# Ledger of designs, part 32: peptides against a protein of PDB entry 4A54

Target 1, 94 residues: chain A of PDB entry 4A54
Amino acid sequence: MSVADFYGSNVEVLLNNDSKARGVITNFDSSNSILQLRLANDSTKSIVTKDIKDLRILPKNEIMPKNGTKSPSTNSTKLKSAETYSSKNKWSMD

## One batch from the design tools (peptide; made by RFdiffusion4, then SolubleMPNN)

Design b2_p15_1_s4 (from b2_p15_1, 5 letters changed)
Fold by OpenDDE base, seed 1:
Structure b2_p15_1_s4 (fold): chain B 94 residues (1-94), chain A 15 residues (1-15)
Amino acid sequence: as target 1 above (94 residues)
Amino acid sequence: ELTKELKEAIEKELA
């Protein structure tokens, strides 16, 4: 199972400084160890995993203000492999 | 529990 399987889930994150953040998981950057949450005000918060003391998934029945922001179905935009158009420098030696 | 699975997934991808 991957973190991506949990995209769209509402979570509560407890940070090492005892502050809490609540939001929807929108992204996880494994290279930089960053969990991204969309907050109730539609802002995005990036949390470094080392700063996380604990986290929990909030039950669906918990009356979180359904800001009916439809989780944008992340249409897996097929990252079209950028065809490296090798610009053939046609150096016409004249 | 889903929370446990999420935690495990995070740990796995960080390794």
Scores: peptide ipSAE 0.679, ipTM 0.933, DockQ to the pose 0.573
Fold by OpenDDE base, seed 3:
Structure b2_p15_1_s4 (fold): chain B 94 residues (1-94), chain A 15 residues (1-15)
Amino acid sequence: as target 1 above (94 residues)
Amino acid sequence: ELTKELKEAIEKELA
């Protein structure tokens, strides 16, 4: 599958400087290695993949768009806390 | 599981 299958997903990104960014994946530029997140204020944050230490998809209760697929829903979901922060929070992968 | 798949997708498209 492609990164585009995850557009609209809420993610938490752990950066190399141990800060965190939280937002919705809106675009991925493979040529330039840039992941774009939409933040709570509707601004866009561009993250270079080399600066990503880890990331995780935040849980959401939503039916997948099509049966038989593992792709997350592409439905627009506004994040309650799509922001960048430096606090150390629980980190886990699904 | 989905997180792992996303990571793999990123790595694949960057290669």
Scores: peptide ipSAE 0.663, ipTM 0.932, DockQ to the pose 0.605; fails the geometry check
Fold by OpenDDE base, seed 2:
Structure b2_p15_1_s4 (fold): chain B 94 residues (1-94), chain A 15 residues (1-15)
Amino acid sequence: as target 1 above (94 residues)
Amino acid sequence: ELTKELKEAIEKELA
């Protein structure tokens, strides 16, 4: 599975400085280690992966960024949204 | 689960 499979997914990113970013994955540049998010205000945030402390795919019941989607979608693959309806910590992997 | 997959994908492509 590639990061591209998750384009369109709504994610929340916890950065090393404890700030958070929430947006739709629009691109991933592996060469430069950049994860790109479209934020709710339609702006773009480029995040260096080394600055990412943790991330999670947002469940369907959370507020989505503008023009976001609840599930990963690509031209060839549409994945089901993450089912985080379990007793897990906020930043636990699912 | 999907979050885990995403994390793994990132790590894989960064390698």
Scores: peptide ipSAE 0.653, ipTM 0.932, DockQ to the pose 0.535; fails the geometry check
Fold by OpenDDE base, seed 5:
Structure b2_p15_1_s4 (fold): chain B 94 residues (1-94), chain A 15 residues (1-15)
Amino acid sequence: as target 1 above (94 residues)
Amino acid sequence: ELTKELKEAIEKELA
């Protein structure tokens, strides 16, 4: 089994400095020993594996705290309907 | 569990 089999999984990573990161696994670079996570704010965090103290896969039903450990929202991407408001300036010249 | 498998996969690919 490869790390790629876990792409898309939501994980919590505990770092050696006791900080935590939560995100969805998007990539693993074995050559550079880097695990990449997509965070809740849609940014990407690269973590060197040697800095990882522990990690766990989060269950799908775990309520992700919004502000703490940024777990990527497995929330169905609310398609930001870019409502292109075509402002039809109907210039009605009365 | 899946977490264990993930850890093992990481270790294998780093070796």
Scores: peptide ipSAE 0.676, ipTM 0.934, DockQ to the pose 0.633

Design b2_p15_2_s1 (from b2_p15_2, 6 letters changed)
Fold by OpenDDE base, seed 5:
Structure b2_p15_2_s1 (fold): chain B 94 residues (1-94), chain A 15 residues (1-15)
Amino acid sequence: as target 1 above (94 residues)
Amino acid sequence: DLEELTKKLKEALEK
């Protein structure tokens, strides 16, 4: 089994400096021993495997704590379709 | 289970 089999998995990585990173595995460079994670803010973090103290795969349902980046409220600007009611001016010629 | 998968991932990273 290769690391590529786990692409798309959500993981928590504990580093040797006791910091933690959470993200989705997007790539692994075996030549340089670099694991790449996509973080909640859509940025990419590269981690050298020698700096990993521990890791775990997270359940799919664990809502990555969205850093309160306000989901851009798609202000659905209701494009008021100006219904141009073509008032048919019925010119009644009398 | 997730524990087994985690183990496999760890092994894969050491390769």
Scores: peptide ipSAE 0.669, ipTM 0.928, DockQ to the pose 0.659
Fold by OpenDDE base, seed 2:
Structure b2_p15_2_s1 (fold): chain B 94 residues (1-94), chain A 15 residues (1-15)
Amino acid sequence: as target 1 above (94 residues)
Amino acid sequence: DLEELTKKLKEALEK
């Protein structure tokens, strides 16, 4: 498996400095060994793999403590379903 | 399980 198979997964990363980071895996740079996480505050954290002491995948149902950052109300622009204009070519044959 | 997946992720990160 590749790291890409885990994109979108929530992980907790324990760093060598004993700090922890929690976020969603958004990218991995294999050339530079950099794991990118999106944090709860929507910021991005880049972590060099050599700085990772341990990590774990979090269950999907673990309500990441919603720090009350209001998920921007994605104005669900109602994609108006393109009404299939059935052009009834009323061919009036007289 | 999550433990197995975690292991796989760790392995993938070391590649």
Scores: peptide ipSAE 0.665, ipTM 0.929, DockQ to the pose 0.756
Fold by OpenDDE base, seed 3:
Structure b2_p15_2_s1 (fold): chain B 94 residues (1-94), chain A 15 residues (1-15)
Amino acid sequence: as target 1 above (94 residues)
Amino acid sequence: DLEELTKKLKEALEK
């Protein structure tokens, strides 16, 4: 299973500095270990995987993995606004 | 099962 199987999934990322980010997975550079998230405002943020402490898939706008899929889906997933966190949100969805 | 999917994603990120 590859990261591409999760393109379109909405995720919450906890960084090593305890900041959080939410977005939809749009791309992954395996060579450089860079995860790209699309925010609610349609901007894209890149995260180096070494900076990720933890992550979870959110129930909203979840796309199930498809076997054999190694390319981004054409499905347009729009992020909803993020809820308020006690921790710093490095990349806001809005 | 979001927990299992999350686990799989984490594993995929480390490949």
Scores: peptide ipSAE 0.667, ipTM 0.926, DockQ to the pose 0.662
Fold by OpenDDE base, seed 1:
Structure b2_p15_2_s1 (fold): chain B 94 residues (1-94), chain A 15 residues (1-15)
Amino acid sequence: as target 1 above (94 residues)
Amino acid sequence: DLEELTKKLKEALEK
């Protein structure tokens, strides 16, 4: 199994300096042993694996404070299809 | 379970 199999997983990382980071695994550089996390504030943190003391995968239900992803207001531009109702004025000639 | 998955992730990171 590779780290890539865990892309998208939410993890808590305990670093050797006793600081913690929480984020989603977005990338892993195997050549340089660098784990990339996307944090709650949408920033990216790169962590060298040698600096990791411990880590755990978090349950999906742990509401990481989703930065209020402004739901892209899909401005559903209601394309008012101007259905030009061609009112065929059927001029009934009498 | 999450513990097993965590273990697998740790193993993958060490490779």
Scores: peptide ipSAE 0.669, ipTM 0.928, DockQ to the pose 0.689

Design b2_p15_2_s2 (from b2_p15_2, 8 letters changed)
Fold by OpenDDE base, seed 1:
Structure b2_p15_2_s2 (fold): chain B 94 residues (1-94), chain A 15 residues (1-15)
Amino acid sequence: as target 1 above (94 residues)
Amino acid sequence: SLEELTKKLIEALKK
């Protein structure tokens, strides 16, 4: 299992300095051991894995304090089914 | 469980 399998997961990270960060996993740099989180304020936090003391995945129902940034309602642009205008080949057999 | 998934994530981070 890779870290990529957890992209989009909401996590709480306890750092070695006893500070905490909460956010969604957006990326992991394996070469540099850097975990990237998107925070509630839409900012990005990069965390070096060696600085992580503890980590937990949060349940979906745990209300992260949404600073009022409305999840962009992905307006599911209803792909209007291109009405294939069946060109009625009106064979005018005149 | 979330606990098990957390363990897997931690393991993945340590690789």
Scores: peptide ipSAE 0.664, ipTM 0.929, DockQ to the pose 0.721
Fold by OpenDDE base, seed 4:
Structure b2_p15_2_s2 (fold): chain B 94 residues (1-94), chain A 15 residues (1-15)
Amino acid sequence: as target 1 above (94 residues)
Amino acid sequence: SLEELTKKLIEALKK
């Protein structure tokens, strides 16, 4: 099995410096041993595999913690498009 | 399992 089989997977990476990165695997450079992640802010992070202390694949439903901005709970308040029934009260003036 | 897949990924990264 190759790393390419895991493209699109959401992973948490623990680095040797005890920092963590979460993102989607987008690429792997086998020649240079570099794993590329797409982060929640749509930026990319390149990680040298030698710097990886631990790694896990996250469940699909695990909300990637957006840094600080509350993903607005798009409470899709279904804006009930008030169908303004324009009842054309045609005031027929006799 | 996700754990097994994780192990496979780690193995793949080491190649």
Scores: peptide ipSAE 0.669, ipTM 0.929, DockQ to the pose 0.672
Fold by OpenDDE base, seed 2:
Structure b2_p15_2_s2 (fold): chain B 94 residues (1-94), chain A 15 residues (1-15)
Amino acid sequence: as target 1 above (94 residues)
Amino acid sequence: SLEELTKKLIEALKK
């Protein structure tokens, strides 16, 4: 499985500096190891993979960034966008 | 599960 399979997925990234980023995966540069996220405010954030401490795919029942889409194993659904952040981790999908 | 998918994503990022 490639990162491209997860384009459109909403993720929460914990960085080594303990900051968090939440966004939709829009691109991955494998050559440079750069993950690009679209944030809730439609800005983009580029993250070097070595700076990632932890990562999770967000459940769809959480508030998602604008234009969030399905994960590979889920159906595409329209999600509401918001500038709020949720720490929810409850999801039963396998 | 999302956990498994997350693992797959992490592995993909490490390639």
Scores: peptide ipSAE 0.643, ipTM 0.928, DockQ to the pose 0.682; fails the geometry check
Fold by OpenDDE base, seed 3:
Structure b2_p15_2_s2 (fold): chain B 94 residues (1-94), chain A 15 residues (1-15)
Amino acid sequence: as target 1 above (94 residues)
Amino acid sequence: SLEELTKKLIEALKK
């Protein structure tokens, strides 16, 4: 199988710095080993594969970004959104 | 299973 077979899949990526990224796989550059994720805000995050500690495919009943989804989002269940997780508070000035 | 698919994806990323 190729990475392209997984385009549109929602994944959670654990990085070597222990941060997490969650998004939909939109592209993979095999020559440069760069995985691209579309995030909940429709921005794109590029991840070098060497920085990936762990990865898992999320269930299809998860909230996906607006564009590039294979499965429609549903309001019937509480779903997790594609997002990035950091130890730092984005809004904290403390 | 999702676990098996995840393994396949990881292997694909290593190619």
Scores: peptide ipSAE 0.650, ipTM 0.928, DockQ to the pose 0.711

Design b2_p15_2_s3 (from b2_p15_2, 7 letters changed)
Fold by OpenDDE base, seed 2:
Structure b2_p15_2_s3 (fold): chain B 94 residues (1-94), chain A 15 residues (1-15)
Amino acid sequence: as target 1 above (94 residues)
Amino acid sequence: KLEELTKKLREALEK
């Protein structure tokens, strides 16, 4: 399983400095270990994975950033959580 | 389910 499977998912990231970032996963640079989030204000935040203390996928009922990022599993610009993606794919889990 | 997915994401980030 790769990070790409979670593109379009809304996540909350807790950083080592105890700050939090919430956004949609838009990209992951595996070579440099950089996770890119699109924030609610449509800005982007790049996070080095070593700076991540914890993270979680946000429930669908929580506020999500603005639509615009396509899920790898759909042509829709609507935000799609990893749960939805996984449920429709072979690697889905309960 | 979300917990498991979160775990999978975390694991994927560590690869």
Scores: peptide ipSAE 0.641, ipTM 0.926, DockQ to the pose 0.665
Fold by OpenDDE base, seed 3:
Structure b2_p15_2_s3 (fold): chain B 94 residues (1-94), chain A 15 residues (1-15)
Amino acid sequence: as target 1 above (94 residues)
Amino acid sequence: KLEELTKKLREALEK
């Protein structure tokens, strides 16, 4: 299995600094080992996997923050080929 | 079930 199989899953991530992040997996950069989460405030958080102490998938019944983003109707949008995200690695180090 | 999926995700992240 690949991380891509878990896109759309809601996860809780415990970081090595004991901070926690909760969000939906939106992307994974395998080359740089960076997990991208969409947070409840619709912001994006990038997490380097080496900084992950623990993680868990949250049950679907947990109230996803109702920000009205309509559950993307699983239109089986074929994983169109990774458009070359010009990785402007603006890794905002928070 | 979720625990097993979590395990698989962890394994996928470590590859």
Scores: peptide ipSAE 0.660, ipTM 0.926, DockQ to the pose 0.657
Fold by OpenDDE base, seed 4:
Formats: structure tokens, C-alpha cells, sequence
Structure b2_p15_2_s3 (fold): chain B 94 residues (1-94), chain A 15 residues (1-15)
């Protein structure tokens, strides 16, 4: 599994200096080991992975303070299983 | 489930 699989996830990061950051994972630079988070104020924070002490994915129901920024609607594309409506074309030949 | 996902994310970051 890659970090890219978690893009859009809301995470809390505890840093080695005991500071915390919360945000949505927007990017990961594997070459430089840099995790990018979009914060509540729409700014971007870059975190070097070596500075991460702990990390957790936040549940969707944790009310991020409603600053009106539209949580990116995870369009849960409800894959509506296209129920193949077998259109029985009842061709009534009158 | 979230704990397992968190673990996977941590592992992915360490690669």
C-alpha cells in the first residue's frame, strides 16, 4: 500500500517536538520523505517523515472545526451497481 | 479498522 492511497484522509500528526498538526493528506514526496497536509486554514504544511513521532487517521465524524471550508466531499461515488434492468421489451404486436 | 489503516499508512511512510 502506498501513501497515495491515503490522499484525502484527515490525519493528526504528532511531531518529535510534541507539536501536533491536523490536516488532509494532499501529497507525499517519496524522494525527500516529505508529507504534505492541507490545514484547516487552507494553508499547506510540509512535514519531514523523520520528524513524525506518531500519526493517526481521524474518523470522518470528528467535526473538524466548521470553518466553512467544504470538507472535500469525499464523493463516495456510491458505485450504484448498475442493476442491469433487463428491459424486457414486451413488444406487443397488435 | 482505523487503527489498521493507520498502521498501513505508517508503514507506507517508512518505505
Amino acid sequence: as target 1 above (94 residues)
Amino acid sequence: KLEELTKKLREALEK
Scores: peptide ipSAE 0.666, ipTM 0.927, DockQ to the pose 0.721
Fold by OpenDDE base, seed 1:
Structure b2_p15_2_s3 (fold): chain B 94 residues (1-94), chain A 15 residues (1-15)
Amino acid sequence: as target 1 above (94 residues)
Amino acid sequence: KLEELTKKLREALEK
């Protein structure tokens, strides 16, 4: 399996300095051994794998504190379809 | 299952 198979997974990473990071795996640079996480605040954290002491995949049911980034309600600007009133020019030819 | 997946992820990161 590759790390790419785990993209989208929510993980808790324990670093060698005993700090913890939680986020969704968004990318992995295998050449540089850098794991990229998207954090709850939508920021991105890059972690060098050598700095990882431990890692666990979190169950989907653990409610990440969704900072409720309201999905930008795409205000579907209802493009008012210009009702082209086809004025039937009734050319009454007498 | 989750533990096994975690193990696989760890292994993948080490490759």
Scores: peptide ipSAE 0.668, ipTM 0.928, DockQ to the pose 0.656

Design b2_p15_2_s4 (from b2_p15_2, 4 letters changed)
Fold by OpenDDE base, seed 4:
Structure b2_p15_2_s4 (fold): chain B 94 residues (1-94), chain A 15 residues (1-15)
Amino acid sequence: as target 1 above (94 residues)
Amino acid sequence: ELEKLTELLKKALEK
């Protein structure tokens, strides 16, 4: 199981400062440990993994970002375009 | 840190 298996999933991220971010997982930069979310307003939020306290996948009865899925999605899920942090798409297990 | 995120995602699937 890799992070890429969750691309397209709607998630709520709880940060170490107790703030929350809600969005669709669009990318993960393994080299820099940066999770990228597409938000409801179609903007992109980049989150450094070290700042994440907890994460949950949102059920269908929760408020969802636009064009998000209600369950874990596959890599084949088509998403609206979002800004990518890097073209380097690496998911090294190291 | 990839391991951390993977663990968080796996834990989220169990909820």
Scores: peptide ipSAE 0.484, ipTM 0.871, DockQ to the pose 0.151
Fold by OpenDDE base, seed 1:
Structure b2_p15_2_s4 (fold): chain B 94 residues (1-94), chain A 15 residues (1-15)
Amino acid sequence: as target 1 above (94 residues)
Amino acid sequence: ELEKLTELLKKALEK
């Protein structure tokens, strides 16, 4: 089980100073032991793992920070398949 | 340190 398995999870982090942070796990820097959370205001908070006292995963029904799911504008680039209608001009040689 | 976070996440899944 890797930390990456929890990417996208909504969590509440209790810090050693008794402050709380709530957000979605977006990244983990293993080299520096830094957890990145996306907050409700779309800002990113970096938390050093050593400063974490406790963590809980929030149920999906709790007001997830509006991941502004920018609806991937599926720019359905309608590849207008230029069906080059090769109008075979059947030159009827008379 | 990675182990700590992994442990916290594992414990959180059990709740």
Scores: peptide ipSAE 0.493, ipTM 0.870, DockQ to the pose 0.156
Fold by OpenDDE base, seed 2:
Structure b2_p15_2_s4 (fold): chain B 94 residues (1-94), chain A 15 residues (1-15)
Amino acid sequence: as target 1 above (94 residues)
Amino acid sequence: ELEKLTELLKKALEK
């Protein structure tokens, strides 16, 4: 299994200095043992593997705190309440 | 599964 198999994975990295970094694995430099993460602000952080104390893979459903990318305001199209056409069958009895 | 994957990733990074 190659590190490349984890490209695109969301991870939380705990560093030896107790700082944390969260991002998507975009690259790994095997020669220098450097893990590259894309952060939520689209910046790139390079982390030397020797500085990693722990690494956690985040579940796909864990909403990375997206900094406020404005979710496109889904224009709540006012679902016009289906007017129950009460067809008053005016049964004209004679 | 995530724990196993994390372990594998760590091993891959140390290689």
Scores: peptide ipSAE 0.460, ipTM 0.851, DockQ to the pose 0.695
Fold by OpenDDE base, seed 3:
Structure b2_p15_2_s4 (fold): chain B 94 residues (1-94), chain A 15 residues (1-15)
Amino acid sequence: as target 1 above (94 residues)
Amino acid sequence: ELEKLTELLKKALEK
């Protein structure tokens, strides 16, 4: 089993200084023991494995808050159903 | 399964 099997996984890393980092595993440098995470802002964070206290894998469905995803303002276009009042033109046929 | 996978990942990082 290789670390490469986990590429693309969302993870939360707890560091020895009690800080946390969340991102997608993009690379691992085995020679230098450096884990690379892509963060929500599309930047890359390099973490030395010796600085990792704990790691958890996040479920795939956790939408990393993309900083820039403007919540599509669901403009609830209230389609006001224009009730077309059919004016009964009573054509009086004499 | 996620717990097992997490443990395997930790072990892989230490190699």
Scores: peptide ipSAE 0.457, ipTM 0.850, DockQ to the pose 0.656

Design b2_p15_3_s1 (from b2_p15_3, 10 letters changed)
Fold by OpenDDE base, seed 4:
Structure b2_p15_3_s1 (fold): chain B 94 residues (1-94), chain A 15 residues (1-15)
Amino acid sequence: as target 1 above (94 residues)
Amino acid sequence: MKPVTVEIKSKKPKP
């Protein structure tokens, strides 16, 4: 499973400093180990993957604040129900 | 249901 499979997914990232970031995955730099998130204010946040403690995918049906930017209609893989994917994310790219 | 583990591997720069 590649990080690219989650592009356009809304996520909550818990950092090692216990801070949280919410945004859409826009890019992953595998050379520098950097995850890029688009925030609700349309700014981009770069996060080094070593600083990530946990990452959860947010279900599309939870009230996204309606910033009227057309979600690109890329294939709704039905990530079923809000099961807390509490998995030790060992960061691995094939 | 079992939690899904998402793995994100970084390519170490080749020496």
Scores: peptide ipSAE 0.121, ipTM 0.707, DockQ to the pose 0.027
Fold by OpenDDE base, seed 2:
Structure b2_p15_3_s1 (fold): chain B 94 residues (1-94), chain A 15 residues (1-15)
Amino acid sequence: as target 1 above (94 residues)
Amino acid sequence: MKPVTVEIKSKKPKP
């Protein structure tokens, strides 16, 4: 499996500074170790993979930032914090 | 669906 297998997937990235970013994977530069996310405001965020503590794929049924398809307004049910299964992402720099 | 954790492996630039 390559990062390319997840292009167009909606993700939540937890950074080493405990900040979170949510967006769609648009690109990955394997040479520079840079993950590119498209955010909900259509801006692009580049993240160096060394600064990523954890990354989760969000299920497609959780509100993807809607480009254009009217999925009906299902009420803001506060998505309970899905318990971060703390698999320590060992970022092995080989 | 369970959240899938993705390990991002950087490829070292081949020398």
Scores: peptide ipSAE 0.133, ipTM 0.720, DockQ to the pose 0.026
Fold by OpenDDE base, seed 3:
Formats: C-alpha cells, structure tokens, sequence
Structure b2_p15_3_s1 (fold): chain B 94 residues (1-94), chain A 15 residues (1-15)
C-alpha cells in the first residue's frame, strides 16, 4: 500500500514531540521522506516522516468542510464504524 | 479490521 493511496484522506499526525497536526494528504516526497498536509486554513505543512510517531486516518464524516466547495454528493454509505485504522507506519527505508 | 500498516518507502536518490 503506497502513501499515494491516501491522497485526499484527512489524517491526524502525532509527532515525536507529542504535537498533533490535522490535514489532508496532498503530496509525499519519497526522495526527502516529506509528507505534505493541507491544513484547515488552506496552508500547507510539510512533515518529515521520521518525526511522525503515529498517523491516524480520519473517517470522511469527520471532514467538516470549511467553506463552500461541494464535495460531490456521492451517496452516504454510512461507514458506521470509524475503525481507528492505527496505521503503525513501518517506515521501510530500502 | 486489522490495522493496516502503511509502509512509506523512501527512495534514496540514486547518485
């Protein structure tokens, strides 16, 4: 499973300093190991993957859209269980 | 469901 499979997903990143960042995955630089998040203020945050302690994918229903871009209303399949996908990121450096 | 481990493979830049 590639990071690209999670582009456009809303995530909560727990950093090694116990700080949290929430945003949408917009890019991943595989050369520099940098995860790019779009924050709720439309700013971009770059996070070095070594500084990530844990990453949680947020259910689509927790994406409160700030302002006005109609997510296309494709059918509310109630994914009932926010199964907390604790993605233990095993960073394999090849 | 089992937690999905996301392996982020960094490609070392080839010299």
Amino acid sequence: as target 1 above (94 residues)
Amino acid sequence: MKPVTVEIKSKKPKP
Scores: peptide ipSAE 0.119, ipTM 0.716, DockQ to the pose 0.028
Fold by OpenDDE base, seed 1:
Structure b2_p15_3_s1 (fold): chain B 94 residues (1-94), chain A 15 residues (1-15)
Amino acid sequence: as target 1 above (94 residues)
Amino acid sequence: MKPVTVEIKSKKPKP
């Protein structure tokens, strides 16, 4: 499996500084190890893979707030921090 | 669906 298999996937990236970024994977520069995300504001964020502590794929059914459609106020059911089910799927690249 | 954690390992280009 390559990083390209995840293009167009919505992800949450946890950085080494404990900051979070959410966006769609649009590109991966293998030479520089840079992951490019498109953010909800249509801006792009480049993240060095070495600065990534953790990355989770978000299910397609998690309504990204697309800029523009008033999703009716479905009550903020506190998504309790689903404790990081550390299923370290250690992708062994053979 | 369980969240899938993906570890992105950059392969250094082998020379």
Scores: peptide ipSAE 0.126, ipTM 0.701, DockQ to the pose 0.025

